# Peptides against a protein of PDB entry 7SFY, part 30

Target 1, 41 residues: chain A of PDB entry 7SFY
Amino acid sequence: ELFNLESRVEIEKSLTQMEDVLKALQMKLWEAESKLSFATC

## One batch from the design tools (peptide; made by RFdiffusion4, then SolubleMPNN)

Design b2_p15_3_s4 (from b2_p15_3, 9 letters changed)
Fold by OpenDDE base, seed 4:
Structure b2_p15_3_s4 (fold): chain B 41 residues (1-41), chain C 41 residues (1-41), chain A 15 residues (1-15)
Amino acid sequence: as target 1 above (41 residues)
Amino acid sequence: as target 1 above (41 residues)
Amino acid sequence: LKQQLDELQKKLQEL
């Protein structure tokens, strides 16, 4: 496949989706760790 | 940056790094959720 | 390259 404008747009879209998933996982991790600290008080 | 072989290699490297971070976050989330379930049993 | 992106999108949908 040629690395053209279309291929770039698809890759940038995939990177953005991965960043959104990373942010969601970071929030879920923070919530889980926060609840864990609350259960040990 | 020109959308050439070098730009493709950089993007594939970034995607691999994001996958590694996603896996690490998934493992940490699983560990936190597992500990939370243990604290409620 | 498209196959690798499709596999990555599949992994993202499993999250």
Scores: peptide ipSAE 0.076, ipTM 0.495, DockQ to the pose 0.056
Fold by OpenDDE base, seed 3:
Structure b2_p15_3_s4 (fold): chain B 41 residues (1-41), chain C 41 residues (1-41), chain A 15 residues (1-15)
Amino acid sequence: as target 1 above (41 residues)
Amino acid sequence: as target 1 above (41 residues)
Amino acid sequence: LKQQLDELQKKLQEL
């Protein structure tokens, strides 16, 4: 497959989507840890 | 749901898995860009 | 979220 602008844009979109999901998981982890901190105090 | 050690470990495993996929995508992008550089020279 | 990860992994296999 020729690496062209379209393929690059598609990969970059996939990377961005993964980063967004990763951030969402990190936020969920933080929220859960925050709730645990409040429950243990 | 009680945030417990098990839930934390599960979230961390999911995060790690996503980071591994993200790294694989970044490597694929780099390989594709490298091939493009070779084809344009 | 696990389903979203599985979908992202499938998209990666198509690239």
Scores: peptide ipSAE 0.084, ipTM 0.552, DockQ to the pose 0.058
Fold by OpenDDE base, seed 1:
Structure b2_p15_3_s4 (fold): chain B 41 residues (1-41), chain C 41 residues (1-41), chain A 15 residues (1-15)
Amino acid sequence: as target 1 above (41 residues)
Amino acid sequence: as target 1 above (41 residues)
Amino acid sequence: LKQQLDELQKKLQEL
């Protein structure tokens, strides 16, 4: 498959989508940790 | 859903997998650009 | 989110 403008644009879109999912997962992790309550005796 | 150690480990695994895929895509993009030949008249 | 990861991995296998 020849690398052309269309292939480059498609790869860049996939990279951006993955970065957005990474950010969403990082936010969910942070929110979950922030809401974590320790059992208090 | 309660945040526990299992949920945290699962999120961290997903994050790591996505980072690995991002790195692979970045490498593919770099290799494709490096192999890109311009039409020479 | 897991579904989105699986879909992204699938698209990558097609490249």
Scores: peptide ipSAE 0.083, ipTM 0.547, DockQ to the pose 0.058
Fold by OpenDDE base, seed 2:
Structure b2_p15_3_s4 (fold): chain B 41 residues (1-41), chain C 41 residues (1-41), chain A 15 residues (1-15)
Amino acid sequence: as target 1 above (41 residues)
Amino acid sequence: as target 1 above (41 residues)
Amino acid sequence: LKQQLDELQKKLQEL
């Protein structure tokens, strides 16, 4: 496997996309938990 | 949207899977960069 | 890996 600059850039791009999705999921989880706390109190 | 225990568990499971893929990508990037350093020195 | 990312993104859009 020739690891070149193009392969590196593509992996870094994929990592960034996954981090963004992780952050979005964490925010959705937090929002859902916060709303549940408001509904159960 | 009824956020219940099942929905929470499913989101947490998805988050864990994403973290595992992120770690795998980071390891592959590190391995590729380390091999490149060995080949360029 | 790209396929796993795409599948994961798809599952997340369904949630």
Scores: peptide ipSAE 0.080, ipTM 0.545, DockQ to the pose 0.057

Design b2_p15_4_s1 (from b2_p15_4, 9 letters changed)
Fold by OpenDDE base, seed 1:
Structure b2_p15_4_s1 (fold): chain B 41 residues (1-41), chain C 41 residues (1-41), chain A 15 residues (1-15)
Amino acid sequence: as target 1 above (41 residues)
Amino acid sequence: as target 1 above (41 residues)
Amino acid sequence: SLKKKLEELEKKLKE
């Protein structure tokens, strides 16, 4: 396999997509936790 | 949707998987670039 | 879904 501009761009696009999904999951986790309530006496 | 232990664990597992893939992609990019050579005079 | 996006990315990485 030969590294070239096209290969680099494709890898960088994949990285960006994964980062976007990570951030979305982190936000979902944060929002879920922020809405969590506990039974109290 | 109700946040509970199961939901949190599932989200955290997904986050971990994505981070692992990100790291793998970053390593591939680094290795590809390290092998890149240019035509020289 | 987020799961499908992850799976798609994993497939690309393994190729």
Scores: peptide ipSAE 0.062, ipTM 0.530, DockQ to the pose 0.056
Fold by OpenDDE base, seed 5:
Structure b2_p15_4_s1 (fold): chain B 41 residues (1-41), chain C 41 residues (1-41), chain A 15 residues (1-15)
Amino acid sequence: as target 1 above (41 residues)
Amino acid sequence: as target 1 above (41 residues)
Amino acid sequence: SLKKKLEELEKKLKE
């Protein structure tokens, strides 16, 4: 592969997608933790 | 799904994995850019 | 591949 503008754009798109997934996971974690309940006697 | 400790751990593992991929992509981009050559007359 | 890893993580997110 030769690196060119198209390759760079593709990598940057992948990076953006990964960042979006990361943010979604972090939000899910926060939401789940905010709803977390504990067993009681 | 009920959120519990195991679920949280799994999500955190996924987050870490995503971060690792992000860093790898960023490094690939940097490496590619550092090797980028341009056509000249 | 990085793409496959991304897809797998997205799949897990939706589960």
Scores: peptide ipSAE 0.063, ipTM 0.534, DockQ to the pose 0.059
Fold by OpenDDE base, seed 4:
Structure b2_p15_4_s1 (fold): chain B 41 residues (1-41), chain C 41 residues (1-41), chain A 15 residues (1-15)
Amino acid sequence: as target 1 above (41 residues)
Amino acid sequence: as target 1 above (41 residues)
Amino acid sequence: SLKKKLEELEKKLKE
């Protein structure tokens, strides 16, 4: 396996894309959970 | 849009999966970069 | 803006 600039750029782009989607999912989860209510004693 | 337990579980599973892939990519990047050498003056 | 950033994130969520 050879590492070169092209491979590094490709991996970093994929990382950035996944981080963006991860953050989007986290925000969606927060939004959904913020609508949930509980009855307590 | 309704939030229920099923939706929460689905989102959390997706989050976990993406975090795992993200970590795997970060490790691959580190492994690849660790093989790179530079000449210095 | 926060709105535009949110819209971008929502788009990425669908990818």
Scores: peptide ipSAE 0.024, ipTM 0.531, DockQ to the pose 0.053
Fold by OpenDDE base, seed 3:
Structure b2_p15_4_s1 (fold): chain B 41 residues (1-41), chain C 41 residues (1-41), chain A 15 residues (1-15)
Amino acid sequence: as target 1 above (41 residues)
Amino acid sequence: as target 1 above (41 residues)
Amino acid sequence: SLKKKLEELEKKLKE
């Protein structure tokens, strides 16, 4: 494997994309738990 | 959408899986950067 | 296959 600027940028783009999806899942979990809290009150 | 224990567990499993992949990418980036540092020295 | 795993996770999120 050859490490260069292009490969680094590609890795960082993948990391950012994964972090965005992770945040989306965390938000969905929070929303679901919020609905549960509301419904159980 | 119905929030229940099963759906929560599924979301948490997905979150864990994504975190594992994120860590793997971060390790790969570190390895690539380490090789670059070694090669440039 | 990190890319494939990411794509699968994104698909599950959209469902």
Scores: peptide ipSAE 0.061, ipTM 0.531, DockQ to the pose 0.056

Design b2_p15_4_s2 (from b2_p15_4, 8 letters changed)
Fold by OpenDDE base, seed 3:
Structure b2_p15_4_s2 (fold): chain B 41 residues (1-41), chain C 41 residues (1-41), chain A 15 residues (1-15)
Amino acid sequence: as target 1 above (41 residues)
Amino acid sequence: as target 1 above (41 residues)
Amino acid sequence: SLKDKLDALQEKLAK
């Protein structure tokens, strides 16, 4: 479909959603690693 | 599943993949917007 | 950072 404001908004929403998922994954990774290190310390 | 090195690597791969997709989307958005502005200039 | 780039993109879109 032709690029317009609606398309831009949709892409921006997708980017935001992906950022949220990235942050969530990073947090989960950090928690897992911190717990692991704690268990081994 | 228990968190281990394999799990960490898998999460990191997923994060990298998502980052790549984000960059691709950002580039596509930039191209689309630049072309649009060019057409209207 | 990725967040900074994304924030910059969103800011640009808002203008």
Scores: peptide ipSAE 0.065, ipTM 0.538, DockQ to the pose 0.183
Fold by OpenDDE base, seed 1:
Structure b2_p15_4_s2 (fold): chain B 41 residues (1-41), chain C 41 residues (1-41), chain A 15 residues (1-15)
Amino acid sequence: as target 1 above (41 residues)
Amino acid sequence: as target 1 above (41 residues)
Amino acid sequence: SLKDKLDALQEKLAK
């Protein structure tokens, strides 16, 4: 395959998007766990 | 919404998957750039 | 959804 500037830009944009989603997921996990309640005897 | 163990596991799996893809993209970018050739006058 | 975004990105990577 031929690599060019357009390909690079496209990959970089995808990387950024994935990083943003990853961070969002991490935050979601944190928030979800924070809401977790435990029953005690 | 109600958070439970199943939700947590699902989120964590997604996180792992995204991290793997992110790493793959980063490697792809590196490899692609390594193949980039420049013309010189 | 997050899943959709992930799937879309994976698809791009595969190409």
Scores: peptide ipSAE 0.078, ipTM 0.556, DockQ to the pose 0.059
Fold by OpenDDE base, seed 2:
Structure b2_p15_4_s2 (fold): chain B 41 residues (1-41), chain C 41 residues (1-41), chain A 15 residues (1-15)
Amino acid sequence: as target 1 above (41 residues)
Amino acid sequence: as target 1 above (41 residues)
Amino acid sequence: SLKDKLDALQEKLAK
């Protein structure tokens, strides 16, 4: 487990990738809830 | 691609899991930066 | 899939 600039940058890249996936999931959640709301109204 | 309560809950579970991993990565980033800062000071 | 991406990221974190 290195602690250098290279490892820091790698972690930051992973964080960015996860945040992008998180945004995608949040959008899916919104879409699912929107469709469910429409279907149940 | 179902739009029902079951799928909503599944997406929310995935979101929670990703947020937990995100927190872990953020902690790793903090630790890496702390160690790097110490090593370079 | 999103699940696959999550699993891959978790695996990467574990290393």
Scores: peptide ipSAE 0.079, ipTM 0.566, DockQ to the pose 0.057
Fold by OpenDDE base, seed 5:
Structure b2_p15_4_s2 (fold): chain B 41 residues (1-41), chain C 41 residues (1-41), chain A 15 residues (1-15)
Amino acid sequence: as target 1 above (41 residues)
Amino acid sequence: as target 1 above (41 residues)
Amino acid sequence: SLKDKLDALQEKLAK
């Protein structure tokens, strides 16, 4: 694997993209848990 | 009820999987930055 | 889907 500025930038872009997906999943998780709480009460 | 629970479990599995990938990417980023630092010094 | 996005990211990482 090449270790240069371009590689760093590429990895950082991937990280940012994954963080966005993580946030989306976390929001969906919150919604699911909220529904479960509501449904099981 | 089961649908919501199953959905939660599925989302949590995805979150865990993504967190593992994030950690891997972060480690690669650290390595890349370390190499850049070394190479540019 | 979120799963597809995850799979795509993993594929990119593997490359």
Scores: peptide ipSAE 0.080, ipTM 0.567, DockQ to the pose 0.056

Design b2_p15_4_s4 (from b2_p15_4, 9 letters changed)
Fold by OpenDDE base, seed 3:
Structure b2_p15_4_s4 (fold): chain B 41 residues (1-41), chain C 41 residues (1-41), chain A 15 residues (1-15)
Amino acid sequence: as target 1 above (41 residues)
Amino acid sequence: as target 1 above (41 residues)
Amino acid sequence: SLKKKLEELQKKLEE
């Protein structure tokens, strides 16, 4: 494969997209856990 | 939605999987950049 | 879904 600016930009775009999805999952986990509560006295 | 152990485990598995792919992309980027060289004198 | 987006990204990585 030939490394060039276009390929680098494409890889970086993919990385950014994955990071965005990762953050979304982390937020969903946080939201789910933040809603978790147990009965108390 | 009902938050339970199973749902939490599933979310965490997805997070781990995404992190692994992210690391793979980062390694590929590093490998590509490490191969980049320019003619010198 | 996030799962499908992940799978799509993984597919692109393999290309």
Scores: peptide ipSAE 0.075, ipTM 0.546, DockQ to the pose 0.055
Fold by OpenDDE base, seed 4:
Structure b2_p15_4_s4 (fold): chain B 41 residues (1-41), chain C 41 residues (1-41), chain A 15 residues (1-15)
Amino acid sequence: as target 1 above (41 residues)
Amino acid sequence: as target 1 above (41 residues)
Amino acid sequence: SLKKKLEELQKKLEE
């Protein structure tokens, strides 16, 4: 495996992007579930 | 926005998948950088 | 270290 500065930068950018998407999805999930209601009988 | 069990399951699966990919990329980055060496003169 | 930073990030993702 060949590693250089360009590869490192690319991986770090991908990690950041995925982290951002994860956080967005987590927020969406929380928002959706926070609206859920159940009958209490 | 409409939320149901199917949507929740889909989001949770996506989150899990992305988390797995993140961890894999982090490990790859560490492995690559751990092999880097520098001259010490 | 980079390793420690990544481990911390992984910990946050697992919360």
Scores: peptide ipSAE 0.056, ipTM 0.543, DockQ to the pose 0.270
Fold by OpenDDE base, seed 2:
Order: structure tokens, then sequence, then C-alpha cells
Structure b2_p15_4_s4 (fold): chain B 41 residues (1-41), chain C 41 residues (1-41), chain A 15 residues (1-15)
């Protein structure tokens, strides 16, 4: 494989996309937990 | 949707997978850049 | 591929 500008840009775009999805998942988890109701005495 | 233990575990697994892929991409980028040769005077 | 893995995870997010 030959590394060039296009290759670097492509990888960086993938990184950004992964980070965005990661953040979205973290938010989903937080939102789900925040909506959790607990039994109380 | 109902949040429960299974849902939480599933999301956490997805988060871990995303982080692993993210790290792999970062390594790929670093490796590619480290192999880059430059023209020198 | 990494791309496919990303797509799979994105799909899970939308579910």
Amino acid sequence: as target 1 above (41 residues)
Amino acid sequence: as target 1 above (41 residues)
Amino acid sequence: SLKKKLEELQKKLEE
C-alpha cells in the first residue's frame, strides 16, 4: 500500500465517524440510564 | 423501549467495539505516516 | 473491513 494525501484523509474521516458514533452511543447509554425508574419504599 | 441489564450490556459492548476499531484506525494512521519517506535536499 | 464494522455499529445505533 502507498500512503498519500487521499489515504490520510480517508482514514481521518473514518476516525471522525467512529468518534461521532461512539459519542452517540455514550449519549444513548446515559439517556437510557437517566430514564430508569427505581422502586422506592 | 425498556432499559434493562441486557440493554445496558449490549450498549457497553458496542462502545467497547467502537473504541477498539477507533484505536485500530489510529494505529493504522500512525503506521502509515511512520512509513512515509520524504524528499530531502 | 473496518468500514464494514463501522457500518454494523452505526446500524446498531439506529436500532
Scores: peptide ipSAE 0.072, ipTM 0.547, DockQ to the pose 0.057
Fold by OpenDDE base, seed 1:
Structure b2_p15_4_s4 (fold): chain B 41 residues (1-41), chain C 41 residues (1-41), chain A 15 residues (1-15)
Amino acid sequence: as target 1 above (41 residues)
Amino acid sequence: as target 1 above (41 residues)
Amino acid sequence: SLKKKLEELQKKLEE
């Protein structure tokens, strides 16, 4: 496989997409935890 | 949707998997660039 | 879904 501009751009796009999904998951986790309540006496 | 231990664990697993893929892509990019050569006079 | 997006990215990496 030959590395060129097209290959680099494609990898960078994939990285960006994964980072976006990571951030979305982190936000979902944060929001879920923020809404969590516990039984109290 | 109710947040519970199972939900949290599942989200954290997904986050970890995505981070692993991100790191793999970053390594591939680094290695590809390290092998890149340019035409010279 | 987020899961499907992850799976898609993983497939691209494996290619």
Scores: peptide ipSAE 0.077, ipTM 0.546, DockQ to the pose 0.056

Design b2_p15_5_s1 (from b2_p15_5, 7 letters changed)
Fold by OpenDDE base, seed 1:
Structure b2_p15_5_s1 (fold): chain B 41 residues (1-41), chain C 41 residues (1-41), chain A 15 residues (1-15)
Amino acid sequence: as target 1 above (41 residues)
Amino acid sequence: as target 1 above (41 residues)
Amino acid sequence: RERLEELKKQLEELK
């Protein structure tokens, strides 16, 4: 494949989508951890 | 779902895998751009 | 959440 404008746009779009998913997963992790309850006396 | 050790490990594993793919794509993009040739006189 | 799972699928296909 020749690297052209279309290839660049496609890769950048994929990168952006993956970053969005990463952020969503990080937020879910943070929320879950923040809600974690511990056994208390 | 209760947040437990298994849930945390699963999310962290997914995050790591996505970060690895992001890095790979960034490297591919950089390599492709570095090899981009221009019309020359 | 469904969108996230779809993106995860696309991510695996991109490997």
Scores: peptide ipSAE 0.083, ipTM 0.521, DockQ to the pose 0.053
Fold by OpenDDE base, seed 3:
Structure b2_p15_5_s1 (fold): chain B 41 residues (1-41), chain C 41 residues (1-41), chain A 15 residues (1-15)
Amino acid sequence: as target 1 above (41 residues)
Amino acid sequence: as target 1 above (41 residues)
Amino acid sequence: RERLEELKKQLEELK
């Protein structure tokens, strides 16, 4: 389809959703690593 | 489950996969925007 | 976790 405002908005929405999932995974990693360091200290 | 090497590796793998999808979407957005600018120039 | 995996799947289909 031709690029227009609707196409841009839907791509940007998908990017935002991806960023949110990435942040959630990063937080899970941080929490897991923090627990490991806490347990070994 | 306890955080261990396997848990870390699987989370990091998931993060990498998400980054790849993010980059693909960013490229699609760039291409779409580039086509729009080209068509309007 | 299940919700995150579903979101990953949906986003994978968008690339």
Scores: peptide ipSAE 0.086, ipTM 0.529, DockQ to the pose 0.056
Fold by OpenDDE base, seed 2:
Order: sequence, then structure tokens, then C-alpha cells
Structure b2_p15_5_s1 (fold): chain B 41 residues (1-41), chain C 41 residues (1-41), chain A 15 residues (1-15)
Amino acid sequence: as target 1 above (41 residues)
Amino acid sequence: as target 1 above (41 residues)
Amino acid sequence: RERLEELKKQLEELK
């Protein structure tokens, strides 16, 4: 394997995409949990 | 959409998987960068 | 490169 600028850019791009999806999933979880109803007396 | 325990578990599972992949990519980047040679005088 | 493509595949599966 050769490390060059192209490979670094590609990895960083993939990392950014992963972070974006991670944030989206975290937001989906938050939204879902925010809609949870609790039992009331 | 219904938020239930199954949906929460599935989202959390996906989040964990994303975090694992993110860590793997970060390690790959680190490994690649660690192999970078610097110009010496 | 193959491992990177596998990671990209996993990313797409999670979307």
C-alpha cells in the first residue's frame, strides 16, 4: 500500500460520511425517544 | 411511527456498528499516516 | 482497498 494524498482524501471523505450518518441516527433516536409516552396516575 | 423497545434496540445496534466502522476508518487513517515518510536533509 | 470498500458497503447498509 502507498499512502498518498488521494488515499488520505478518500479516507477522510469516508470518515465524514460516517460521522454524518452517525449524527442522523442519533437524531432519529432522540426524535423517537422524545415521542415516548409515560404512564400517568 | 411507533417507538418501542425493538426499534430502540435496532437503532442502538446500528449506532454501535457505525461507531465501530468509524473507529476502524480512523485507525486505517492513522496507520496510513504513520507510514508517511518525511523529507530529510 | 478491499477493506475500505467493505466499510463503504457497511455504511450504505446502515443508511
Scores: peptide ipSAE 0.085, ipTM 0.530, DockQ to the pose 0.057
Fold by OpenDDE base, seed 4:
Structure b2_p15_5_s1 (fold): chain B 41 residues (1-41), chain C 41 residues (1-41), chain A 15 residues (1-15)
Amino acid sequence: as target 1 above (41 residues)
Amino acid sequence: as target 1 above (41 residues)
Amino acid sequence: RERLEELKKQLEELK
Protein backbone atom coordinates (compact mmCIF):
# COMPACT_ATOMS: atom_id res chain seq x y z
CA GLU B 1 0.00 0.00 0.00
CA LEU B 2 1.18 3.47 -0.87
CA PHE B 3 1.55 5.81 2.10
CA ASN B 4 -0.54 8.95 1.81
CA LEU B 5 -1.89 11.76 3.96
CA GLU B 6 -4.90 9.72 5.09
CA SER B 7 -2.67 6.89 6.30
CA ARG B 8 -0.45 9.35 8.16
CA VAL B 9 -3.43 10.91 9.92
CA GLU B 10 -4.71 7.48 10.95
CA ILE B 11 -1.32 6.49 12.39
CA GLU B 12 -1.04 9.78 14.27
CA LYS B 13 -4.51 9.26 15.76
CA SER B 14 -3.46 5.80 16.95
CA LEU B 15 -0.28 7.24 18.47
CA THR B 16 -2.26 9.91 20.30
CA GLN B 17 -4.65 7.29 21.67
CA MET B 18 -1.76 5.20 22.96
CA GLU B 19 -0.16 8.24 24.59
CA ASP B 20 -3.44 9.00 26.35
CA VAL B 21 -3.64 5.45 27.72
CA LEU B 22 -0.02 5.64 28.82
CA LYS B 23 -0.71 8.88 30.69
CA ALA B 24 -3.76 7.33 32.35
CA LEU B 25 -1.73 4.34 33.54
CA GLN B 26 1.01 6.62 34.85
CA MET B 27 -1.58 8.59 36.80
CA LYS B 28 -3.07 5.38 38.23
CA LEU B 29 0.39 4.28 39.31
CA TRP B 30 1.05 7.63 40.98
CA GLU B 31 -2.28 7.52 42.81
CA ALA B 32 -1.67 3.98 44.01
CA GLU B 33 1.83 4.84 45.20
CA SER B 34 0.59 7.97 46.97
CA LYS B 35 -1.90 5.83 48.91
CA LEU B 36 0.66 3.19 49.82
CA SER B 37 0.99 2.73 53.56
CA PHE B 38 4.25 1.51 55.06
CA ALA B 39 4.61 -0.87 57.96
CA THR B 40 6.09 0.48 61.19
CA CYS B 41 6.87 -0.74 64.70
CA GLU C 1 -7.56 -4.02 46.92
CA LEU C 2 -4.51 -2.98 48.90
CA PHE C 3 -1.62 -1.74 46.78
CA ASN C 4 1.60 -3.67 47.34
CA LEU C 5 4.97 -4.24 45.71
CA GLU C 6 3.65 -7.03 43.48
CA SER C 7 0.91 -4.78 42.11
CA ARG C 8 3.41 -2.00 41.47
CA VAL C 9 5.71 -4.33 39.55
CA GLU C 10 2.81 -5.54 37.43
CA ILE C 11 1.73 -1.99 36.57
CA GLU C 12 5.30 -1.02 35.70
CA LYS C 13 5.58 -4.03 33.40
CA SER C 14 2.41 -2.97 31.61
CA LEU C 15 3.72 0.60 31.28
CA THR C 16 6.97 -0.67 29.79
CA GLN C 17 5.08 -2.83 27.32
CA MET C 18 2.99 0.15 26.22
CA GLU C 19 6.09 2.29 25.80
CA ASP C 20 7.59 -0.41 23.58
CA VAL C 21 4.45 -0.46 21.44
CA LEU C 22 4.49 3.34 21.24
CA LYS C 23 8.11 3.29 20.09
CA ALA C 24 7.29 0.68 17.46
CA LEU C 25 4.45 2.83 16.12
CA GLN C 26 6.66 5.92 16.06
CA MET C 27 9.28 4.00 14.09
CA LYS C 28 6.65 2.78 11.64
CA LEU C 29 5.43 6.34 11.17
CA TRP C 30 8.97 7.56 10.55
CA GLU C 31 9.62 4.80 8.03
CA ALA C 32 6.38 5.52 6.22
CA GLU C 33 7.08 9.25 6.13
CA SER C 34 10.62 8.67 4.90
CA LYS C 35 9.21 6.64 2.01
CA LEU C 36 6.50 9.17 1.21
CA SER C 37 6.69 10.50 -2.30
CA PHE C 38 5.32 13.95 -3.03
CA ALA C 39 3.44 14.97 -6.11
CA THR C 40 5.14 17.48 -8.38
CA CYS C 41 4.47 19.21 -11.67
CA ARG A 1 -1.43 -2.28 8.38
CA GLU A 2 -1.73 -5.74 9.88
CA ARG A 3 1.18 -4.96 12.19
CA LEU A 4 -0.53 -1.74 13.25
CA GLU A 5 -3.68 -3.66 14.12
CA GLU A 6 -1.65 -6.12 16.18
CA LEU A 7 -0.11 -3.22 18.11
CA LYS A 8 -3.60 -1.83 18.75
CA LYS A 9 -4.64 -5.24 20.06
CA GLN A 10 -1.65 -5.31 22.41
CA LEU A 11 -2.61 -1.86 23.66
CA GLU A 12 -6.15 -3.02 24.43
CA GLU A 13 -4.79 -5.98 26.41
CA LEU A 14 -2.98 -3.52 28.70
CA LYS A 15 -6.17 -1.62 29.62
Scores: peptide ipSAE 0.086, ipTM 0.525, DockQ to the pose 0.059

Design b2_p15_5_s2 (from b2_p15_5, 7 letters changed)
Fold by OpenDDE base, seed 3:
Structure b2_p15_5_s2 (fold): chain B 41 residues (1-41), chain C 41 residues (1-41), chain A 15 residues (1-15)
Amino acid sequence: as target 1 above (41 residues)
Amino acid sequence: as target 1 above (41 residues)
Amino acid sequence: RERLEKLKEELEKLK
């Protein structure tokens, strides 16, 4: 389809949603790694 | 679940996949915007 | 998790 305002808004919304998901996964990874404990001698 | 190597790898894979989709959408947006033409008077 | 996968799928369709 031809690029127009609706197409731009649609893609930008999708990008924003993807970024939010990425951030959520990054935070989950950080939290999980932060809780990692090591056995030490 | 307890954080372990499998959990880390799983999250990192998800992050990578999300980044790839994000980049694809960014490229599509750029291409679409680059092709945008304006009627001028 | 399921919601994230659904979002990924929908966003993938826009590629």
Scores: peptide ipSAE 0.071, ipTM 0.517, DockQ to the pose 0.055
Fold by OpenDDE base, seed 4:
Structure b2_p15_5_s2 (fold): chain B 41 residues (1-41), chain C 41 residues (1-41), chain A 15 residues (1-15)
Amino acid sequence: as target 1 above (41 residues)
Amino acid sequence: as target 1 above (41 residues)
Amino acid sequence: RERLEKLKEELEKLK
């Protein structure tokens, strides 16, 4: 397929979706780590 | 499920995989844009 | 395009 403006827009949309998922996973990781308790005894 | 070190490692592996995919897509976009020819007439 | 959809599916498996 020939690359054109429509193809570019579609790729950019896909990239944005992936970035959003990445951010969500990073936030989940942070929340989980923040809730992690460590044994002292 | 309790969050533990094993869960953290698994999440971090998933994050790394997603970042690699994101980078690959960004590179593909750049390559496609670099090859894009524009009509002048 | 089909390859992008496959990547999206793989990404969803990471959730």
Scores: peptide ipSAE 0.073, ipTM 0.511, DockQ to the pose 0.059
Fold by OpenDDE base, seed 2:
Structure b2_p15_5_s2 (fold): chain B 41 residues (1-41), chain C 41 residues (1-41), chain A 15 residues (1-15)
Amino acid sequence: as target 1 above (41 residues)
Amino acid sequence: as target 1 above (41 residues)
Amino acid sequence: RERLEKLKEELEKLK
């Protein structure tokens, strides 16, 4: 394995992308739960 | 869209899986950077 | 790791 600046940048981009997906999923979960709470009241 | 307990559990599982992958990638990055630092010293 | 720890904390709040 070669680890250079390109490899680091690529990994960091992948990490950032996954963080964005995590945020999106968390928001979807929150939104769904909020709607459920509203509907069941 | 139906949001029930099953949906919530599935989303939480997905979030956990992504968190695990994030950890793995961060550790890989740290390991590679550590090795590089060691090698360049 | 600070960002990851924050994500973990937010994830735990959802449970």
Scores: peptide ipSAE 0.076, ipTM 0.512, DockQ to the pose 0.231
Fold by OpenDDE base, seed 1:
Structure b2_p15_5_s2 (fold): chain B 41 residues (1-41), chain C 41 residues (1-41), chain A 15 residues (1-15)
Amino acid sequence: as target 1 above (41 residues)
Amino acid sequence: as target 1 above (41 residues)
Amino acid sequence: RERLEKLKEELEKLK
């Protein structure tokens, strides 16, 4: 495919969406780890 | 779901895969832009 | 999470 305005916009949109998902997953991981219980006596 | 080793590994695997795709898309974008032709006379 | 998997699929098509 030719690189034109439409293809550039599409790639940049995809990059942004993936970054948003990455951030959401990182937050889920952080919250889960922060709530992690450990065995105690 | 309980946060355990399996769930942590699954989330981290997903994060890594998405980061790999992000890097690939960034490289494609960079290469496409670097090869962008201009109208010339 | 289903939305996330759909996004992964669509973005993989762009590689």
Scores: peptide ipSAE 0.071, ipTM 0.510, DockQ to the pose 0.055

